# Designs tried in a protein design run: peptides against a protein of PDB entry 3ZOQ. Part 24

Target 1, 223 residues: chain A of PDB entry 3ZOQ
Amino acid sequence: QLLQDSWWNQLKEEFEKPYYQELREMLKREYAEQTIYPDSRDIFNALHYTSYDDVKVVILGQDPYHGPGQAQGLSFSVKPGVKQPPSLKNIFLELQQDIGCSIPNHGSLVSWAKQGVLLLNTVLTVRRGQANSHKGKGWERLTDRIIDVLSERERPVIFILWGRHAQMKKERIDTSKHFIIESTHPSPFSARNGFFGSRPFSRANAYLEKMGEAPIDWCIKDL

## One batch from the design tools (peptide; aimed at target 1 P86 N132 H185)

Design b2_p16_3_s1 (made by RFdiffusion4, then SolubleMPNN; from b2_p16_3, 10 letters changed)
Fold by OpenDDE base, seed 3:
Structure b2_p16_3_s1 (fold): chain B 223 residues (1-223), chain A 16 residues (1-16)
Amino acid sequence: as target 1 above (223 residues)
Amino acid sequence: SAAAAAEQAYERRLAE
């Protein structure tokens, strides 16, 4: 429907399945009765910004930020003008140490998405103030399929898997074709146990170079 | 604040 042709071709069968129809009905009720993030028009922003064929890197998140004005349909990303959440701050700290990028004055990762970094949460909606409130409602089946169709793609993908939740998806990834970068989560509660110093950005670009692809410009300009 | 506590709890869960 609203998806780019490349993603539609990969996912159209999912949207016709009962689980997704049930999810849609649930979401209709939720958006009508609760404050749900992100805006319904932004739910699939990750797929809007990064087509199936243009995916170079995947960064998996859990579920959207649950505060007002934060979530914009991209994992870890927040809309301009929004205070950077702790995990995002640590991502930028690692970015600085890894490849020398300045800390941006905003938290939008749209520039990554436009370059082929799929910023995918496994759950794509959340109730205001209730983290992971839409866990187990059907999103995971769709996002698993997204991982699957990328794994099945002939052109290699780099999967950045921060923390155990993301790393549980490793079994779905064909490592004979694709590359995985793993570390602890950038959360303040885990970053010092492996995320800091993991240098995922330079490592990702190193893989891209090996594949003969253009590297990601990870540095984010101020707005 | 409640919002700060919620954020902290969220970040803690992410770390698990």
Scores: peptide ipSAE 0.649, ipTM 0.950, DockQ to the pose 0.855
OpenDDE base, seeds 1, 2, 4, 5: peptide ipSAE 0.645, 0.642, 0.640, 0.631; ipTM 0.950, 0.949, 0.949, 0.948

Design b2_p16_3_s2 (made by RFdiffusion4, then SolubleMPNN; from b2_p16_3, 12 letters changed)
Fold by OpenDDE base, seed 4:
Structure b2_p16_3_s2 (fold): chain B 223 residues (1-223), chain A 16 residues (1-16)
Amino acid sequence: as target 1 above (223 residues)
Amino acid sequence: AAEAAAQRAEEERLAR
């Protein structure tokens, strides 16, 4: 797909590699034969909303929501009008407790993406009703490269790593330059073990201010 | 991994 120039410059070599060509051919078959999420035009929405140079914060997810109308190419985010998934509800509960934001009447995190929050899944597609169905097909190699090129960037990034899956990427991040905020996952099964009270939003803004950057307005307006 | 698996299981439950 067409990427912004800043991302294209960082990732163009990946798109020429055999693994990505194989992934693309696989995806062509999958989208033709199966119901795949998100829409093919939305696969790279995280990169579309947040340029390489504009990334301030990264929030890693695993793979897209696999229900109808949910996924919009942004980790944890759902399209307006979609019921908020349990993890997202917990994210908003922590947001409220952390910095006093009201819980929005929708689940779209596009306002974060537009401010430099890269909402990246490690796997960017999924079959309807089949969680992790596109795991191990090549996405992880590309998204690892996305993490790598951000880690190599001189301008610091804040990585928010919820749960063990995201935390496995810590070894790819140069902690001499970049900041990491870690906690348990916002899932109902783990949120009480450390996610609640972790205050990732205020902590991220504190780092941004220390770096001389504008903080993120994490509060989401109703639609 | 356990947290991610738990999230996906819950999402699958809600999608049914």
Scores: peptide ipSAE 0.057, ipTM 0.742, DockQ to the pose 0.100
OpenDDE base, seeds 1, 2, 3, 5: peptide ipSAE 0.033, 0.045, 0.050, 0.040; ipTM 0.701, 0.722, 0.719, 0.717

Design b2_p16_3_s3 (made by RFdiffusion4, then SolubleMPNN; from b2_p16_3, 12 letters changed)
Fold by OpenDDE base, seed 3:
Structure b2_p16_3_s3 (fold): chain B 223 residues (1-223), chain A 16 residues (1-16)
Amino acid sequence: as target 1 above (223 residues)
Amino acid sequence: DEEEAQLRREEERLAR
């Protein structure tokens, strides 16, 4: 794995733009006055665990879990010791049916992130108990730029887009270079309409193998 | 590295 190109190098210009400065000021107020998730030191965990050059796969989420101790800065992932949310349970069910992995006794996807799976939410913060409370405040512009710079990368990326929200980002992805895996969302409301049986994990690895890259070990060990 | 440190500094700036 090449660790040559950092996210800071790709995104530094965004952090100087007015929209992000406004977002920063908003977030400073929010963290001071409200309970915000994840911890501010975990906001960019997806970028910390998976460098720009190391990205092999992208899995897009919407915004962080809004319950205590849940969010760890990675889409769909929860900290060890936290009950697995319904969507995550369904992800693990599909993982088991797709490639035979056991259901782990925790919900941390850090092992995926360390292998090059960018677990990116489009919105990176949320108020406690208030889903989508930070929607439309500036995060989407930054995360759009993350998608854009990956799309511009010569080395191919696999984008896994579950549900309509994630699929709206397709227009930003150069499909002449990159691969897209689409299905309905793993949510209990939509999983039976196409997510189950979509086999995103084996399909992703098949693309990686075609590219001459090491596959992802999607199986998660118990803690 | 220094570039990684910059991203960490941004998170620290948001911490209140």
Scores: peptide ipSAE 0.543, ipTM 0.916, DockQ to the pose 0.021
OpenDDE base, seeds 1, 2, 4, 5: peptide ipSAE 0.027, 0.513, 0.476, 0.508; ipTM 0.674, 0.909, 0.899, 0.910

Design b2_p16_3_s4 (made by RFdiffusion4, then SolubleMPNN; from b2_p16_3, 10 letters changed)
Fold by OpenDDE base, seed 3:
Structure b2_p16_3_s4 (fold): chain B 223 residues (1-223), chain A 16 residues (1-16)
Amino acid sequence: as target 1 above (223 residues)
Amino acid sequence: DAEAREQEEVERRLAE
């Protein structure tokens, strides 16, 4: 897998480990025998759009959307032309209430990624129609390492952790250097229990400003 | 569709 130099330097040792080789072999079989999302070329889109050094914010997801044409290798994001999933709709509702952004006519978060928002799922592939089908196959070890190397970075990172699954990674984050924004998940089943009104976008930008960094332009333009 | 319903179930579980 070809990565940006900064990520390669951080992760090259992982790719040489047996667990990752086994994961790759598994994926080869899966992609050959079943419909797997995202496209194999898009698996590492989060790392492609946001280099290790350019990461300002991390938003953790679980695993990719498992419907046709949805997943694009970025957590919560869907390809243009795809109906916005409920959680994503709620993310945009909070965005609107938090900082006044309009609701975009698409669900692509690529503009965030290009600004330094690492949209990382803990598991990076999924079988069509089978959520979490690639859980426990090795992705979690790699993505844990991604969190670890970011935690070890001297330049501070803001971690946005929605829901329990993401918050389980908090123990890997050095809070003496990095900032964490936590709330309930944007899912319709939990958003009203804390996600709405949590204002993660303005809070993230406030931290960035304190750090002397440019804030994220969270507003997404229509396509 | 069925996949959308499955995704909803995923989001339900994520909310727990």
Scores: peptide ipSAE 0.297, ipTM 0.859, DockQ to the pose 0.652
OpenDDE base, seeds 1, 2, 4, 5: peptide ipSAE 0.162, 0.208, 0.062, 0.169; ipTM 0.809, 0.823, 0.746, 0.810

Design b2_p16_4 (made by RFdiffusion4)
Pose (drawn by RFdiffusion4):
Structure b2_p16_4 (pose): chain A 223 residues (1-223), chain P 16 residues (1-16)
Amino acid sequence: as target 1 above (223 residues)
Amino acid sequence: SHEALEQAAIDAEAGE
């Protein structure tokens, strides 16, 4: 068993399939022969921090950060102590305009995960310095299933879909139950074309309040 | 062309 019960009960059948076994064997070799991010112990951190039952909001990313000391097994977040990349700086600028939070002295979003924000990348590993290097190796098949089981959940889930790749997942989400907040990506190329001013954080909290759920405290505290 | 440029910017930024 690789995950806590709430998730294992939804996903155990996927981990038994040939594609996962092939992916696992490729990763055992690559972690021994080269530099792979995030650290192997951190691959499933989004699901460890945010159980299936506790998921309130999902923020979909693509692949992990590919530099030293960055990736934590969470979308968009970085380990404390490293420089925040441009897209993450833009996420904090929008958070400041929307909610009013000060800009933090680190980029870790673990606080969000502990409050029910699933920071799910669609690809869970990457070779150092080589973006998208683990594309098509089997992670998409698993993360599509993670999206499927969340879409099947009775209690509604709020999906935040930034950019084109994340928005492609709308087809897998049952919008008769679930909420979608979508905009352009926070990358500097696209942040001033819809992401800025979109107010995703207060909008997510409004959906939660309508359902009688506690809102997310989005502000990140300095370390 | 636009989509490729946006993806390239995202990839470059992830390495900073």

Design b2_p16_4_s1 (made by RFdiffusion4, then SolubleMPNN; from b2_p16_4, 14 letters changed)
Fold by OpenDDE base, seed 3:
Structure b2_p16_4_s1 (fold): chain B 223 residues (1-223), chain A 16 residues (1-16)
Amino acid sequence: as target 1 above (223 residues)
Amino acid sequence: DLLEQEEQQFNEEQLL
């Protein structure tokens, strides 16, 4: 099967639907004819690292980084050895100001994913140098379903929604069960309008503690 | 549209 058992049980029906088959055929052509990110083996890394049952926090991104070697199938995350993109640098600045973590010497957020932070982009692939090139091709329908099945889950989830793109997904989230942390996007173009000082990391942990769950260790060790 | 602007901003910042 494509996914681990917990996600497969939630999403298996989507993979049989025409929209996903069309998406799959499109992706086959794209990966054959163009440079597509991330590596095809990494497309579902967010679901690989964080099982359906283990999700504590969701951080929504737009689409993968479109530069060489950057995307690793996790929103905002870059592979070790890759220069931290501006938004990610601002995420780490807020992390430092919020809870005192040191800024890591790399941009991999895998340690968050392994603790139950689902680092989900709404679109899971991109052409090299062509941002949003796979927008509207079917990924949004699958990722909407991911949000839906999490919203339907009895065990509460914390959704961190940076910027309007992520915030448009609020309508899919049952706020009677789940918690939402909203701010402007960490982009240099918007971070000073509310992202900085929003303290999403301490706020998320405060909710986890109230639920009797272990907090996330947001601090990232150097490699 | 603000949504489109923010999307574009994230896209453009990757080039910095």
Scores: peptide ipSAE 0.284, ipTM 0.856, DockQ to the pose 0.575
OpenDDE base, seeds 1, 2, 4, 5: peptide ipSAE 0.280, 0.263, 0.240, 0.200; ipTM 0.857, 0.849, 0.838, 0.829

Design b2_p16_4_s2 (made by RFdiffusion4, then SolubleMPNN; from b2_p16_4, 13 letters changed)
Fold by OpenDDE base, seed 3:
Structure b2_p16_4_s2 (fold): chain B 223 residues (1-223), chain A 16 residues (1-16)
Amino acid sequence: as target 1 above (223 residues)
Amino acid sequence: DELKKLEEAYNKEQGQ
């Protein structure tokens, strides 16, 4: 396993556990027998782009996009050249209304990740065309541990929890140390019920400033 | 409950 030293120190014990070994064996079969997303090299991109120590903000997703070329190992993010999914479009609409950013001509959130925004899905792989196909196979235990070790960190983290799935993780977050921004999901089915106008980006930056940290440059440049 | 159902339905379709 190739992780930054800070994540390895936090997660190395998980990788030695039977559940993770079983997960890896399952994934080996899945990648061999079916089309699985993202590319196996991209599964841990969220951890690759954002070290444990560099995490400022966490945005939780469910599982990767299941269409060709979409998933890049970051929640809500799509590879350049890929049509922006509806939820991502709404994220950018809120970004524009919140802090005045232009809508980018692509859907890659890598620039956020590089600034300390951990774009974490709770499940990190999916079969082509089959949403949630890898639910309950072991990823949730690992990603719960990721949330746990961040919660245990002394340096505060901002958790942005869109929708009920993400909000179910709130019980794992020590709110005496960390900040939570909650709203409905950016999905077209829920965005108008609270996501729009929630201003998560300016609110996150306000917390960062109070903590004496540099704010996130949420505006994404065109490619 | 309704909001949860809508989110789950969307996630089932889109994967996010």
Scores: peptide ipSAE 0.050, ipTM 0.737, DockQ to the pose 0.445
OpenDDE base, seeds 1, 2, 4, 5: peptide ipSAE 0.036, 0.037, 0.011, 0.031; ipTM 0.718, 0.718, 0.516, 0.630

Design b2_p16_4_s3 (made by RFdiffusion4, then SolubleMPNN; from b2_p16_4, 10 letters changed)
Fold by OpenDDE base, seed 1:
Structure b2_p16_4_s3 (fold): chain B 223 residues (1-223), chain A 16 residues (1-16)
Amino acid sequence: as target 1 above (223 residues)
Amino acid sequence: DRLAAEEAAINEEQLL
């Protein structure tokens, strides 16, 4: 099966639907004819690292980084050895100011994913050098379903929604049960309008503590 | 408008 059991039980019906079959066929052509990111084996890394039941926090991104070696199937994250993109640098700056973490010498957020932070892009693939090239091809329907099944989960989730694109998903989240942390996007073009000083990491951990769950160790060790 | 601006900003940063 494509996904580990907990996610498969939630999403298996989607993979049988025509929209996903069409998406799959499109992706086969794209990966064969063009350079597509991330690597095809890494498309579902967010779901591989963080099981449905283990999700504590969700951080939504738009689509993968479209440069060589960058995307690793996790929102905002880049593979080790890759220069940190501007938004990621700002995320680490806020992390430092919020809870005192050092700025890591790499951009991999895998350690967050392994602790229950679902690093989900709304679109899971992209053509090299062409941001949003796979927008509107079917990914959004699947990722909306991911949000829906998390919203339906009895055990509460914390959704961190940076920027309007992510915040547009708020209507799918049962706010009577789940927590939402909102601010402007960490992009250099928006970070000073509310992202900096928003303290999403300490706030997320405060909610986790209230729920009787272990907090996230947001600090990332150097490699 | 704001959505478009933020999307453009995200896309632009990915080009850097």
Scores: peptide ipSAE 0.117, ipTM 0.816, DockQ to the pose 0.674
OpenDDE base, seeds 2, 3, 4, 5: peptide ipSAE 0.086, 0.093, 0.093, 0.104; ipTM 0.797, 0.799, 0.803, 0.809

Design b2_p16_4_s4 (made by RFdiffusion4, then SolubleMPNN; from b2_p16_4, 10 letters changed)
Fold by OpenDDE base, seed 4:
Structure b2_p16_4_s4 (fold): chain B 223 residues (1-223), chain A 16 residues (1-16)
Amino acid sequence: as target 1 above (223 residues)
Amino acid sequence: SELEAEEAAFNQEQGL
């Protein structure tokens, strides 16, 4: 099966729907005819690293990085050896100011994913050099369902919503059960308007502790 | 809009 059992149980019905079959056929053509990111094997890395039951925190992104070697199927994350994009640099700056972590020498957020941080993009594929090229092709319906099934989960989740794109998903989240941390986007164009000083990492851990769960070790070790 | 500006900013920052 495509996904591990916990996610499969939540999403199997989506994969049978016409919209997803159409998306799948589109992706087959795209990967055959164009350079598409991430690698097809990495599309669902967020779900591979973080099971449905293990999700503690969700960080929403827009779509994958569209440059060579960047995207690894995790929002904001880049493969080791790849230059950190500006938004990611700002994320690490806030991490340092918030909880004292050093700036890592790489941009991989896999260590967060392994601890229960679902690093989910709204759109899971992109053409090389063409941002949002796969917008409106069906991914949004699937990723909305991912948000929905997490919202329906009894055990609370923390949603970190940076910027307006992510914040548009707030209406899908049951705020009677789940916690939301909102700020402006970490982009250099918006970070000074609220992202810096928002302390999302310590706030997330405070909620986890309140829920009786282990906090996230947000500090990333050098490779 | 703020959304459009955010999307544009993220789209442009990727080093391509």
Scores: peptide ipSAE 0.309, ipTM 0.863, DockQ to the pose 0.575
OpenDDE base, seeds 1, 2, 3, 5: peptide ipSAE 0.303, 0.308, 0.305, 0.309; ipTM 0.860, 0.858, 0.861, 0.864

Design b2_p16_5 (made by RFdiffusion4)
Pose (drawn by RFdiffusion4):
Structure b2_p16_5 (pose): chain A 223 residues (1-223), chain P 16 residues (1-16)
Amino acid sequence: as target 1 above (223 residues)
Amino acid sequence: AEEELEEEEYERRLAE
């Protein structure tokens, strides 16, 4: 068993399939022969921090950060102590305009995960310095199933889909139950074309309040 | 300069 019960009960059949076994064998070799991010112990951190039952909001990313000391097994977040990349700086600028939070002295979003925000990348590993290097190796098949089981959940889930790749997943989400907040990506190339001013954080909290759920405290505290 | 270029290409890829 690789995940806590709530998730294992939804995903155990996927981990038994040939594609996963092939992916696992490739990763055992690559972690021993080269530099792979995030650290192997951190691959499933988004699901460890945010159980299936506790998921309130899902923020989809693509692949992990490919530099040293960055990836934590979470979308968009970085380990404390490293420089915040441009897209993450833009996320904090939008958070400041929307909610009013000060800009933090680190980029870790673990606080969000502990409150029910699933920071799910669609690809869970990457070779150092080589973006998208683990594309098509089997992670998409698993993360599509993670999206499927969340879409099948009775209690509604709020999906935040930034950019074109994340928005492609709308086909897998049952919008008769679930909420979608979508905009352009926070990358500097597209942040001023819709992401800025979109107010995703207060909008997510409004959907939660309508359902009688506690809102997320989005502000990140300095370390 | 190389690092800045790699970062720019990376952000462009995310935007596309």

Design b2_p16_5_s1 (made by RFdiffusion4, then SolubleMPNN; from b2_p16_5 with A1E E4K L5R E7Q)
Fold by OpenDDE base, seed 3:
Structure b2_p16_5_s1 (fold): chain B 223 residues (1-223), chain A 16 residues (1-16)
Amino acid sequence: as target 1 above (223 residues)
Amino acid sequence: EEEKREQEEYERRLAE
């Protein structure tokens, strides 16, 4: 897929590596033989909406939603008209309690992405109905590199790491330059153990203000 | 139904 120049400059070497070529070949077979999400043209939506230079905040997810019409190429986000998944509902609940935003009538987080919130899954594709079916196929190496090049960036980044999976990436983040916001996952099975009340949105904006940058408008308008 | 259960299991794994 065609990436923005800023991301291409950071990742072009990865695309030439054997692991990525193997991943691409695997994906070609998968998309031909299986129902794969998201749409192939949406795989890199996170990078499309948020350039390397424009990244202010990173929110890490695991892998795309595996239901029809859900995955949007952005972590936690669903296309308009799609029922909000449980974790996303809890994200909006925390958003409301944290900074007073109303709960939107849709689950699209594109407005965040456009403001510099990189909504990155560690694995960028999935088979329908088979969560983590593309785990260990090469995506993790690419997305680790995405984290690495952001960590190496001089301009600070805020990493929001919900749950253990995302928090495993802490070792890749230079905390002398960058900020990390951690809590349990927004999943209903973990949200009450730390996610609720963690106030990641106001905390992120507080860091942005300290950096002299414009805060994120986390509130999402109805469509 | 089935997709809901799959989603629930997905959410359960995310919580771990």
Scores: peptide ipSAE 0.648, ipTM 0.946, DockQ to the pose 0.804
OpenDDE base, seeds 1, 2, 4, 5: peptide ipSAE 0.644, 0.629, 0.641, 0.635; ipTM 0.946, 0.943, 0.946, 0.944

Design b2_p16_5_s2 (made by RFdiffusion4, then SolubleMPNN; from b2_p16_5, 6 letters changed)
Fold by OpenDDE base, seed 3:
Structure b2_p16_5_s2 (fold): chain B 223 residues (1-223), chain A 16 residues (1-16)
Amino acid sequence: as target 1 above (223 residues)
Amino acid sequence: DAEAEAEKEYERRLAE
């Protein structure tokens, strides 16, 4: 799959490795035999919207939504017209409390991605109705490499790590150069244990301003 | 319904 030049330069070695070729072959079978999300053309949307050089913030997710029409190739994001999943609703609640944004009438986070927020899942595909069904098939090696090359980048990155799964990647991040914002997951089962009130959006922008970079406009317009 | 339960289970796992 064609990537932007900046990502290709960082990841081209991975695509030549056996694990990725095996992953590709697996995916070919899966997409042929099963209903897989997101659409195959959307798998790398996070990298399409946000080039390697343009990454300002990373928000890690686990794997794509597994319902029809939901997954957009961006962590936490859903296509317009799709009901907002519970975690996403809580993200918007925190956004409202943190910096005063209105809650949008849709769940698309594309506007964040276009501003340099890399919305990356650690696993980039899923079978319909089977959460985490593509765990351990090779995606994690690629997405680990994505984290690694960002960590190695000289220009600082802000990593927002919600929940234990995302926080397990902390060891791959050079905190001498990069910033980490951690809290519990926005899931209804954990949000009240630390996510609410964590103010990740204002904190991220504070770091960006300190670095002399433009802040993210986190507020999402209605469609 | 089944879809709602699947979503709930998904969100539960995310919280771990």
Scores: peptide ipSAE 0.642, ipTM 0.948, DockQ to the pose 0.884
OpenDDE base, seeds 1, 2, 4, 5: peptide ipSAE 0.077, 0.635, 0.634, 0.634; ipTM 0.764, 0.946, 0.947, 0.946

Design b2_p16_5_s3 (made by RFdiffusion4, then SolubleMPNN; from b2_p16_5, 5 letters changed)
Fold by OpenDDE base, seed 3:
Structure b2_p16_5_s3 (fold): chain B 223 residues (1-223), chain A 16 residues (1-16)
Amino acid sequence: as target 1 above (223 residues)
Amino acid sequence: SEAERREAEYERRLAE
């Protein structure tokens, strides 16, 4: 796929590596033989909406939603008109309690992405109805590289790491330059163990302002 | 429903 120049400069070497070519071949077979999400044109939406240089905040997810019409290439985000998944509902609950935003009537986080919030899953595709079915197929190596090149960037980044899976990436982040906000996952099975009350949105904006950068407008307008 | 079961399992694994 065609990437923005800033991401291409950072990732072009990865696309030439055998692991990525094998991943591409696997994906070609999968998209031909199975129903795969998101749409192949949307796989890199996180990078399309947020350039390498424009990244202010990173929110890591695991893999895309596996239901019809849900995934749009952004972690936690669902296309307008799609029922908000439980984790996303809890994200909006925390958003409301943290900074007073109203709960939107849709689940699209595109407005965050356009402001510099990289909504990155560690695995970027999934088979319909089979969560994490593309785990260990090569995406993790690419997305690790995405984390690495951001960690190597001089301009600081804020990493929001919800849950153990995301927090496993801490070792790749240079905390002498970058900031990490950690809590339990927004999933209903873990949100009450630390996610609620963690106030990641106001904390992220506090860091941004300290850095002399514009804060994120986390509030999402209804459609 | 099956969809609800899959969603619940997905959310459970996310919490781990």
Scores: peptide ipSAE 0.670, ipTM 0.956, DockQ to the pose 0.880
OpenDDE base, seeds 1, 2, 4, 5: peptide ipSAE 0.660, 0.655, 0.662, 0.654; ipTM 0.955, 0.954, 0.955, 0.954

Design b2_p16_5_s4 (made by RFdiffusion4, then SolubleMPNN; from b2_p16_5, 5 letters changed)
Fold by OpenDDE base, seed 3:
Structure b2_p16_5_s4 (fold): chain B 223 residues (1-223), chain A 16 residues (1-16)
Amino acid sequence: as target 1 above (223 residues)
Amino acid sequence: AAAAKEQEEYERRLAE
């Protein structure tokens, strides 16, 4: 897959490393022998929609949805026509309470991505019906590098870290330049313990405004 | 039903 020039410049060294080549070979086998999500053409959608230079906000997820037709290469996002997963529903509930957005009739977060919200999973592929099945195969090293190069960027980034998995990446983020918004995960099993009422969307926009940048239009139009 | 249970388990893990 071709990356935008800005990402290529930041990640080209990774793609030459043995771990990534091994990952690629593994993925070739996986996609050939099993049902893997997302579609291979969508693996890097987060980077396709949001260039390195255009990143304003990062929202970290774990790994893609493992059901048919769900994953579209963006964390938390599902393709139009797909039932919104529980965590995503809660994200929209918080969005509504935070800044008054209507709950959309679909679960696609592409509009966020196009505005500079990098919707990045730490692991970018998964076997059908087997959550986190591609953990420890090399994706984490690449996505760690993505976080690193963003942290090293002079222009500030806002990192939204929901839950412990995402928050483990805090050590890679230079808080002298970048901002972090943390809460519990939007999952129904944790949302009431801090996610609800955390107002990550208004807080993110507040930071953007302080930096003299255009805020994100978090509201999602119906399709 | 199976899909719902699978989704629930996934969401449970995400919350941990």
Scores: peptide ipSAE 0.642, ipTM 0.940, DockQ to the pose 0.837
OpenDDE base, seeds 1, 2, 4, 5: peptide ipSAE 0.634, 0.628, 0.636, 0.629; ipTM 0.939, 0.937, 0.939, 0.937

